# Ledger of designs, part 53: peptides against a protein of PDB entry 4BOS

Target 1, 163 residues: chain A of PDB entry 4BOS
Amino acid sequence: PVLTRTVVPADNSCLFTSVYYVVEGGVLNPACAPEMRRLIAQIVASDPDFYSEAILGKTNQEYCDWIKRDDTWGGAIEISILSKFYQCEICVVDTQTVRIDRFGEDAGYTKRVLLIYDGIHYDPLQRNFPDPDTPPLTIFSSNDDIVLVQALELADEARRRRQ
Target 2, 163 residues: chain A of PDB entry 4BOS as posed
Amino acid sequence: PVLTRTVVPADNSALFTSVYYVVEGGVLNPACAPEMRRLIAQIVASDPDFYSEAILGKTNQEYCDWIKRDDTWGGAIEISILSKFYQCEICVVDTQTVRIDRFGEDAGYTKRVLLIYDGIHYDPLQRNFPDPDTPPLTIFSSNDDIVLVQALELADEARRRRQ

## One batch from the design tools (peptide; made by RFdiffusion4, then SolubleMPNN)

Design b1_p16_1_s2
Fold by OpenDDE base, seed 1:
Order: C-alpha cells, then structure tokens, then sequence
Structure b1_p16_1_s2 (fold): chain B 163 residues (1-163), chain A 16 residues (1-16)
C-alpha cells in the first residue's frame, strides 16, 4: 500500500508523539508529549463533574497528576479528548484484531488521521508519494475510505508477520 | 481557551 508506518520511539509517550505527528502534517517530535499530557490534564481538570472517578477510574486530581507523568500510557480517553481538541476523526487500526476503532466518527469532522496500534505501541500512518518533492499526507478527508482499506491491509500484513 | 472549552463540550455530548 501507499500508506506507510513511521515508527516512533517506544518511550511510553508513543500515543502523543503519534497524534502530534499526524495532526501536524508529519512532524516527528518526541518532545511534544509533556505539553500534550498537560493539555489533556487541563481539559480533564476543567470539568470535574463530568470527568469523575467513575469515568477516570481515579479522582480527577489523581488522573491529572497521573497523565502528566512521563511514564504513563495514553489510551481511549486521551484519544477521544485529542480528537475533539484537534477537530478530526482519529482512526486507530489494531494489528491484533485487524479492526479500526474510530474516535470522533459521529462528530461531523471533515478530516481524519490514522494511527496503528499493536496492543502496547502506537505509530502514525502517512501516505507517501512517488515524487520526492511532495511531502507525505497525514490528514485525510473523512470521506476517504480508501485510506481505511489501506490501513487494514497494513494491519493484516503485520499480523501475518507475527504468525 | 474558548476553543478548548467548546471542544470539551462536544466531547461530553458525544460521551453522554
């Protein structure tokens, strides 16, 4: 497929690095994680009534302190928040199940970005072009279902390699 | 920011 995977560091912040990569048009910046963690903490702290212990699995304050640590992993709640913040659908293709989890699919966003997830690590996906002067594409139309097919193909290939 | 607050509202609406 034309869709390709960019391997980011496995430093516990791969989700944030991957999201930053795709929403910024293909900028690899592992140092982006602290600010993204702070952003999420700020959003969660802004509404303790909604972001309750029932939702977070810990108190609002405990979550905010936890997510700002450099060794804690982001997951579905962080992806959901980032999807809303960046106003784009975040599609996560899982190499273990060969399925795509779509965050923000019902929000009416015109843009989508893609990540690939293997159960413990996130990487960003990008579309490469033959012309070296044409930069890779990381932000797709929400109507571009071809990119979803390509993502599934990548995931299936990854799963086959592990068999 | 105002934009962030609006986006949080969207999130909460989607999760509710």
Amino acid sequence: as target 1 above (163 residues)
Amino acid sequence: SAAAAARVAELEAALA
Scores: peptide ipSAE 0.022, ipTM 0.609, DockQ to the pose 0.023
Fold by OpenDDE base, seed 5:
Structure b1_p16_1_s2 (fold): chain B 163 residues (1-163), chain A 16 residues (1-16)
Amino acid sequence: as target 1 above (163 residues)
Amino acid sequence: SAAAAARVAELEAALA
């Protein structure tokens, strides 16, 4: 089995598209972003005590209005929220640093999904199998650390191609 | 697994 990258549209919503892809088992839906932005805004609005101005960098209301715009980029805060919502660890391998940032690693989730990030764009990762009858896997066991090795290798190769 | 975690650490060290 080989870990591969599925390139999603390079729009302002690539994070949402990528997360949706992996948590739904490999479904590419570039139109999912508005709903996911609303979902995040709803979650943030529902708990202003936790999602404070200190965490958000802006007031709760300002953040909710901001994240629902179609031209604002998701980042660590949004990934953290989506990790909690989907009850899975979200691992982001960075091709610039060849490091993995793990979101939700302390929550005790049994599943993990993987994204690849180049500093301005997110893409989903999947495991392809030699057997054509076995569909690609996007949801991994949180005990599967081999996939993390493969992700680092993939990121390192991507970095070398840009050098 | 512990073995897999070790592999991750080894790779990260080599790429550091």
Scores: peptide ipSAE 0.019, ipTM 0.542, DockQ to the pose 0.023
Fold by OpenDDE base, seed 2:
Structure b1_p16_1_s2 (fold): chain B 163 residues (1-163), chain A 16 residues (1-16)
Amino acid sequence: as target 1 above (163 residues)
Amino acid sequence: SAAAAARVAELEAALA
């Protein structure tokens, strides 16, 4: 497929690095995590009624303190929050199941970004073009379902490599 | 597109 994977550092903040990469149009900045963590914490803290203990699995304040640690991993909650913040659908292709989890799919966003996940690590996905003067694309139309097919193919290939 | 969406569903079914 034309869709390619950019490997980001396998640290505790790979999700944030990956999201930052795709939403910023392909900017790799492994140092973005602290600010991304604070962004999430700020959003959560701003709406304790919505981000309740039932949703967070801990108190609002405990979550905010937890997510700001540099050794805690982001997951579905953080992806959902980032989807809302950036007003885009975040599609995560899982190489273990070869399935796409779509966050924000019911929000009516016109844009989507893609991540690939292996059960432990997140990486961003991008579309490369034959023209060397055309930079890779990381933000897709939410109507571009072809990219989802390509993502599944990429995930399937990754899975087969591990079998 | 509708065709692309159908392909996604078909691919997911085939790989399931």
Scores: peptide ipSAE 0.016, ipTM 0.537, DockQ to the pose 0.024
Fold by OpenDDE base, seed 3:
Structure b1_p16_1_s2 (fold): chain B 163 residues (1-163), chain A 16 residues (1-16)
Amino acid sequence: as target 1 above (163 residues)
Amino acid sequence: SAAAAARVAELEAALA
């Protein structure tokens, strides 16, 4: 089996498209972002004590209005929220640093999904199998550390190719 | 897997 990258559209919502892809088992839906932005805003609005200005960098209401815009980029806050919502660890391998940032690592989730990040764009990762009749896998066991090794190797290759 | 975890740590250290 080989870990591969699926290139999603380079728009302001690539993070949401990528997360949707991996948590839904490999479904590419570039139109998923508005609903996911709304979902995040709903979660943030539901708990203003937890999602404080200290976390958001702005008021709860300001953040909700901001994240629902089509031209705002998702980041660590949104990944953390989506990790909690989907009850899975979200692992982001960075091609610039060749490091993995794990979101939800201490939550005790049994599942993990992987994204690759180049500093301005997110793409989902999937495991392809030699058997053409076996569909790619996007949801891994949280005990599968081999996939993390493969992700680092993929990121290192991307860095060496300046990709 | 302890071996896999060690491999991840080793790779991160080598590529950092």
Scores: peptide ipSAE 0.017, ipTM 0.552, DockQ to the pose 0.023

Design b1_p16_1_s3
Fold by OpenDDE base, seed 5:
Structure b1_p16_1_s3 (fold): chain B 163 residues (1-163), chain A 16 residues (1-16)
Amino acid sequence: as target 1 above (163 residues)
Amino acid sequence: SEAAAARLAALEALQA
């Protein structure tokens, strides 16, 4: 089995497209972003004490209006919220640092999904099998550390190609 | 979906 990258469109919603892809078992839908942005805004609005100006970098209301725009980028805050919503660990491997940031690692989730990030773009990762009749896997056991090693190898290879 | 709505309600309950 080999871990591979599926390149999604380089638009302002690549994070949402990538998360949707992995949590839905490999469904590519670039049109999923508007609803996911509204979902995040609703969750943020529901807890103004936690999602404070200090955390958001703007007021709760300003953030909600901002994230619902079609030209704004999601990041760590949005990943954290989506991890909680889908009840899974979201692991992001960074090709610039060759490190994995784990969101939801202390929540006790039994499942994890993986994204690859290059500093400006997110893509989803999937495991492909030798048998062509076996569909790719995007949802892994939280005990599967082999997939994390494979993700680091992909990131390291990507970094070397840029040197 | 109904599953998504249920999860959203659960999250809002935990954060409220």
Scores: peptide ipSAE 0.020, ipTM 0.610, DockQ to the pose 0.020
Fold by OpenDDE base, seed 2:
Structure b1_p16_1_s3 (fold): chain B 163 residues (1-163), chain A 16 residues (1-16)
Amino acid sequence: as target 1 above (163 residues)
Amino acid sequence: SEAAAARLAALEALQA
């Protein structure tokens, strides 16, 4: 089995497309972003006490309007929210630093998904199998540390290619 | 869809 990267469109919604891909078991749907943006806004709006200006960097309402725009980028806040919503750990391997940022790592989730990030763009990761009848795996056990090693290897290779 | 109800108790530490 080999961990591979699926390149999604380099638009303002690559994070949402990538998350949707991995949590839905490998479904590429670039049109999912508007709905996911609305989902995040709905979650944020539902708890203005928790999602305060201190957390959001803007008022709750301003954030909701902002994240629903088609030209705004998702980041750590959105990943954290999506981790909670999908009840899974979201691991982001950074090709610039060759480090993995783990979201939801202390929540006790049994499953994890992986993204690769280059400082601007997000892509999903999946495990491919030699058997052509076995579909790629995008949802891993939270105990699977091999996939994390493989993700770091991919990031390191990507960094070396840029040198 | 494998989506579940959102849990809003606390955010994990935000990382760069």
Scores: peptide ipSAE 0.028, ipTM 0.655, DockQ to the pose 0.029; fails the geometry check
Fold by OpenDDE base, seed 3:
Structure b1_p16_1_s3 (fold): chain B 163 residues (1-163), chain A 16 residues (1-16)
Amino acid sequence: as target 1 above (163 residues)
Amino acid sequence: SEAAAARLAALEALQA
């Protein structure tokens, strides 16, 4: 089995597309972003005490309006929220530093998904199997350390290619 | 953990 990258559109919503892909088992839907943006806004709006200005860097309402724009980019806050919503670790491997940032690692989730990030763009990662009848895997055990090693290898290769 | 520290740094960067 090999860990591979599925390139999603390089639009302002690549994070959402990538997360949707992995948490839904490999469904590529570039049109998912508006709903996911609204989902995040709904979650943030539902708990203004937790999602305070100190956390958001802006007022709760300002953040909600901002994240629902089609030209705003998701980041660590959104990943954290999505990790909580989907009840899984979201592991982001950075091709520039060849490091993995793990979101939700302390929540006790049994599952993890992986994204690859180049400083600008997010793509989802999947495990492909030699058996053509076995579909790619996007949701891994949180105990699967091999997939993290494979992600680092993939990132290192990308860095070497200036990719 | 190392990952936790990185996560915190990332969150703080968004607030810059």
Scores: peptide ipSAE 0.020, ipTM 0.591, DockQ to the pose 0.035
Fold by OpenDDE base, seed 1:
Structure b1_p16_1_s3 (fold): chain B 163 residues (1-163), chain A 16 residues (1-16)
Amino acid sequence: as target 1 above (163 residues)
Amino acid sequence: SEAAAARLAALEALQA
């Protein structure tokens, strides 16, 4: 089994597309972003005490309006929210630093998904199998640390090739 | 749970 990268469109919504891909078991849907943005906005709006201006960098309402735009980029705050929503650990391997940022690592989730990030763009990661009839795996056990090692290797290779 | 139901509804909306 090999961990591979699925390149999603380099649009403003690559994070959302990537998250959707992995949490849905490998479904590429570049049109998923508007609804995911709406979902995040709804969650943020539902708890203004937790999602404060200090956390958001803008007022709760301003953030909600901002994230629902089609040209704004998701980041750590959105990943954190999506981790909580989907009840899974989201592991982001950074090709620039060859490090993994783990979101939801202390929440006790039994599942993890993986993204690869190059400082600008997010892509989903999947485990491919030799049997063509076996679909790729995108949802891993939170105890599967081998996949994290494979992700680091993949990121290191990407860094060396600057891709 | 309510949270699970909401999550399912959201996923269905994404797939529609």
Scores: peptide ipSAE 0.022, ipTM 0.613, DockQ to the pose 0.023

Design b1_p16_1_s4
Fold by OpenDDE base, seed 4:
Structure b1_p16_1_s4 (fold): chain B 163 residues (1-163), chain A 16 residues (1-16)
Amino acid sequence: as target 1 above (163 residues)
Amino acid sequence: SAAAAARVAALEAALA
């Protein structure tokens, strides 16, 4: 089995497309972003005490309006929210630093998904199998440390290609 | 940016 990336469009919604891809088992749907943006806004709006201005960098309402725009980029805040919503760790391997940022790692989730990030763009990762009848895997056990090693190797190779 | 980093840190602390 090999860990590979699926390149999604660079259309300002790559994070949402990538997350949707991995949590839905490998479904590429670039049109998923508007609904996911609304989902995030709904969650943020529902808990203004938790999602404070200090965290959001803007008022709760301003954030909700902002994230629902079709041209705003998702980041750590959105990943954290989506991790909680989908009840899984979201592990982001950074090709610039060859580090993995794990969102939801202390929540006790049994599943994890993986994204690869280059500083401006997110792509989803999946495990491909030699057996053509076995579909790619995007949802891993949180105990699967091998996939994290493979992600680091993939990121390291990507870094070397850019240097 | 520094501001973004600060927000991430605050978020991580709140979610920890």
Scores: peptide ipSAE 0.022, ipTM 0.625, DockQ to the pose 0.038
Fold by OpenDDE base, seed 3:
Structure b1_p16_1_s4 (fold): chain B 163 residues (1-163), chain A 16 residues (1-16)
Amino acid sequence: as target 1 above (163 residues)
Amino acid sequence: SAAAAARVAALEAALA
């Protein structure tokens, strides 16, 4: 089994496309962003006490309007929200630092998904199997630390290639 | 597994 990267469009919504891909088992839908943004805004709006200005860096309403724009980038806040919504750990391997940032690691989720990040772009990761009839895997056990090793190896390779 | 976790830690340390 080999961990591979699926390149998604380099638009302002690559994070949402990547998350959708992995949580849906490998479905590439570049048009998923508007609804993903609305979902996040809805979640944030539903709990203004938790999603405070201190956390958001802007008022709850301002954030909701901001995240629904088609040109705003998702980041740690959005990943955290999506991790909670999909009830899975989201692991982001950074090619710049060759480190994995784990979102939802303390929630006790049994599943994890992986993204690769280069500082400006997110792509989803998947495990391919030797048997061509076995579809790629995007949702892993939270106990599968081998996939984390493979993700780090991919990141290190990407760093060495400077891409 | 513990072995897998150890390998992750070792790799992270080596690449840090």
Scores: peptide ipSAE 0.022, ipTM 0.561, DockQ to the pose 0.023
Fold by OpenDDE base, seed 2:
Structure b1_p16_1_s4 (fold): chain B 163 residues (1-163), chain A 16 residues (1-16)
Amino acid sequence: as target 1 above (163 residues)
Amino acid sequence: SAAAAARVAALEAALA
């Protein structure tokens, strides 16, 4: 595939680093996590009715304190929040199942970004172009389903390499 | 984890 993976550090904040990378157009900043964690906590704290204990698995306050720790992992809740914040669909291709989980798919966003996930680690995906003067693309049209096929192919190849 | 799975399910239900 033309779609390629950029490996980010496995430092418990790979989700945040990966999301930041794709939504900012390919900017690798491993130091972005503390601010993104705080952003998520702020959003969660602002809507305790929606972000209930049933959704969070802990009280709103406990979650906010938890997510701001530097050793806690982000997941579906954080991806959903970031999807809404950045107003884009976040597509996560899972190398274990070779399926794509789409966050924000029903929100009517015109843009999508892609991550690859292996069960414990997130990495960002990007499209490289033959022209070396054309920078890699990380933000795709939400109508670009070819990129989803390419992501599935990439995940399947990754899965086969482990078997 | 089981806790993570439950969290995802709750989120999906809320966002559906």
Scores: peptide ipSAE 0.020, ipTM 0.630, DockQ to the pose 0.041
Fold by OpenDDE base, seed 5:
Formats: structure tokens, sequence, C-alpha cells
Structure b1_p16_1_s4 (fold): chain B 163 residues (1-163), chain A 16 residues (1-16)
């Protein structure tokens, strides 16, 4: 089995497209962002005690209006929210540092998904199998640490190609 | 935008 990257459009919504891809089992839908942005805004608006200005960097209402714009970037806050919503660990491997940031690692989820990040763009990761009749896997066991090693190797190779 | 750049930088710092 080989861990591979699926390139999604380099638009302002690549994080949402990438998350949707992995949690839906490998479905590429570049038009998924508007609904995901509204979902995040709805969750943030529902809990102003937790999603305070200290966490958001702006008022709760300002954040909700901002994230629903079609030209604003998703980041750590949105990943955390989507991890909770989909009840899975979201692991982001960085090609610049060759490190993994794990979102939801302390929540006790049994599943994990993986993204690759280059400092600007997010892409989803998937495991391909030798049997062409076996579809790629995007949802892994949270006990599968081998996939994390494979993600680090993939990121390290990407880094070396740019140096 | 400045806000987008700041969010990217924050994630980069978390990944570093």
Amino acid sequence: as target 1 above (163 residues)
Amino acid sequence: SAAAAARVAALEAALA
C-alpha cells in the first residue's frame, strides 16, 4: 500500500475541499465550500462562550461573517471544528517542517484522516492498494501510526524536491 | 488578505 496525494484546486477553499474528500471516502467536490463555511459559522455562533474573541481573534459575529466569504482561508480553528463535527482526528503533515499537527487527538476518536500542507495549499491524502479493484482508503484507524510515518516520508520527499 | 495570511502563519507555527 502507498500513501498518495490528490491535488485539489488551488483556490481559497482548498482546506474545505480536502476535508470533504477524506471524510466522504474520496469524493472530490470543489463546490462543497459554501455549505461547509455556513456549517462552521453556525457552530461558532451556537457557542459564544467557547468561541470567544480571544480564540477567534475577532468577535463571534465578525468571525461568522468573515468565514462565510468565498475568499477567506480556513485554518486551525476550522480544522478543529470539522474534527469535532465529523468525529475524527484530522492529521496535517507540513512539507516545510516535516511535522504532523494532530487535531482531535485527545477526543478518543477511533478514526483519523490526513491532509498535506505546504504553507499555502491543502491537499488530501489517501492509501492506494496493489489490487486495482480495491478502492483507495481515506479514513484510517486512530491506532494506525504507520500511515503517519508514510505521511512524514511523503512530506520529506516534497521538501527535498523544493530545496 | 492580512487575515488569511495571519491564519496561515498561525497554522505553520503549530506545525513547526
Scores: peptide ipSAE 0.020, ipTM 0.627, DockQ to the pose 0.107; fails the geometry check

Design b1_p16_2_s1 (from b1_p16_2 with A3E K6R F9A D10L)
Fold by OpenDDE base, seed 3:
Structure b1_p16_2_s1 (fold): chain B 163 residues (1-163), chain A 16 residues (1-16)
Amino acid sequence: as target 1 above (163 residues)
Amino acid sequence: ALEAARAAALAVRAAL
């Protein structure tokens, strides 16, 4: 089995497309972003006490309007929300640092999904199997440390290609 | 799946 990267469109919504891909088992849907942005806004709006200016960097209402724009980029706040919503760890391997940032790691989730990030763009990761009749896997056990090693290897290779 | 997660959205938000 080999961990591979699926390149999604380099638009302002690559994070949402990538998350959707992995949590839906490998479905590429570049049109998913508006719905996911609305979902995040709904969650944020529902809890203004938690999602304060201190957390959001802007008022609750300002954030909701901002995240629903098609030209704003998702980040750690959005990943954290999506991790909780989909009840899985979201592991982001960074090609610039060759490090993995884990979201939801202390929540006790049994599942994890993986993204690769270069400081600008997000892509989803999947495990391909030798048997062509076995579909790629995007949802892993939270105990699967091999997939994390493979993700680091991919990031290291990506870094070397840029040098 | 997204649909299953949406069905549990209220419960998830309460736990945030």
Scores: peptide ipSAE 0.024, ipTM 0.655, DockQ to the pose 0.025
Fold by OpenDDE base, seed 4:
Structure b1_p16_2_s1 (fold): chain B 163 residues (1-163), chain A 16 residues (1-16)
Amino acid sequence: as target 1 above (163 residues)
Amino acid sequence: ALEAARAAALAVRAAL
């Protein structure tokens, strides 16, 4: 089994496309972004006490309007929200630092999904199997440490190619 | 699928 990257469009919505891809078992749907943006805005709007200016860097209302734009990028806040929404750990391996940021690691989720991030763009990761009849896997056990090692290896290789 | 998920978002928001 090999962990591989699926390159999604660099259309400012790559985070949403990538998350959707992995949580839906490998379904590429760039058109998912508007609904995911609205979902995040709805969640943020529902808890202005937690999603404060200190957290958002702008007012709750300003953030909601901002994230619903088709040209604004998601980041850690959005990943955290999506982790909670999909009830899974979202692991982001960074090709610049060769480190994994784990979102939802303290929530006790049994599932994890993986993204790869280069400082600008997000892509989803999946495990491919030697048997061509076995579809790629995007949802892993939160106990699967091998996939994290493989993600780091993938990121390290990417870094070496760019340096 | 996303619309169905959004319809269930109220319960999720309560848990956030």
Scores: peptide ipSAE 0.024, ipTM 0.663, DockQ to the pose 0.026
Fold by OpenDDE base, seed 1:
Structure b1_p16_2_s1 (fold): chain B 163 residues (1-163), chain A 16 residues (1-16)
Amino acid sequence: as target 1 above (163 residues)
Amino acid sequence: ALEAARAAALAVRAAL
């Protein structure tokens, strides 16, 4: 099996599209972002004590209004929230550094999903099988460290292509 | 799955 990248649109919502793709088992839905943005805003609004201005960089209300816009970018805050919401590790391999940031690694989740990030854009990763009748796998065991190695290889190749 | 996760939304928000 080979770990592959599915390129999603660069439309300001690539993080949400990518997360949706992997948590839904490989469903590409670029229209998922508005609802996911609202989900994040709802979670943030529900806990203003934790999601303070110090954490958000803006007031709780300002963040909620901001993240629901269609032209604002998701990042670490949103990934952290989505990891907790979907109860899975979200592992982001960075093609610039060839390093993996693991969100939710200490939460004891049994599942992990993988994204690839190039500094401005997120894409989902999937494991493809030689049998055409076997659909790609996007949800992995949190014990599957082979997939992390494969993700690093994919990122390293991407970096080498830019050199 | 999104639907299954949504069912636990209230509990998750409380735990965050």
Scores: peptide ipSAE 0.025, ipTM 0.659, DockQ to the pose 0.025
Fold by OpenDDE base, seed 5:
Structure b1_p16_2_s1 (fold): chain B 163 residues (1-163), chain A 16 residues (1-16)
Amino acid sequence: as target 1 above (163 residues)
Amino acid sequence: ALEAARAAALAVRAAL
């Protein structure tokens, strides 16, 4: 089995498209972003004590209006929220540092999904099998450390290609 | 699925 990258559109919503892809078992839907943005805004608005200006870099209301725009990008805050919402660990491998940032690692989730990030763009990762009749896997056991090694190898290869 | 998960959003928000 080989871990591979599916390139999603380089639009303002690549994070949302990538998360949707892996949590839905490999469904590419670039039109998913508006509803995911609305969901995040709703969650943030529901807890202004935690999602304060200190955390958001702007007021709670300003953030909610901002994230619902079609031309704004999500990051660590949105990943953290989506990890909790989907009850899974979200692992992001960075091609510039060849390191994995784990979101939800202390929550006790039994499942993990993987994204690859280059400092600007997010893409989803999936495991392909030799049998062409076996569909790719996007949801892994949180005990599967082999997939993390494969993700680091993929990131290192991507880094070398830029040199 | 996202649609099914959104239907349970109220319960999830309370746990965040």
Scores: peptide ipSAE 0.025, ipTM 0.652, DockQ to the pose 0.025

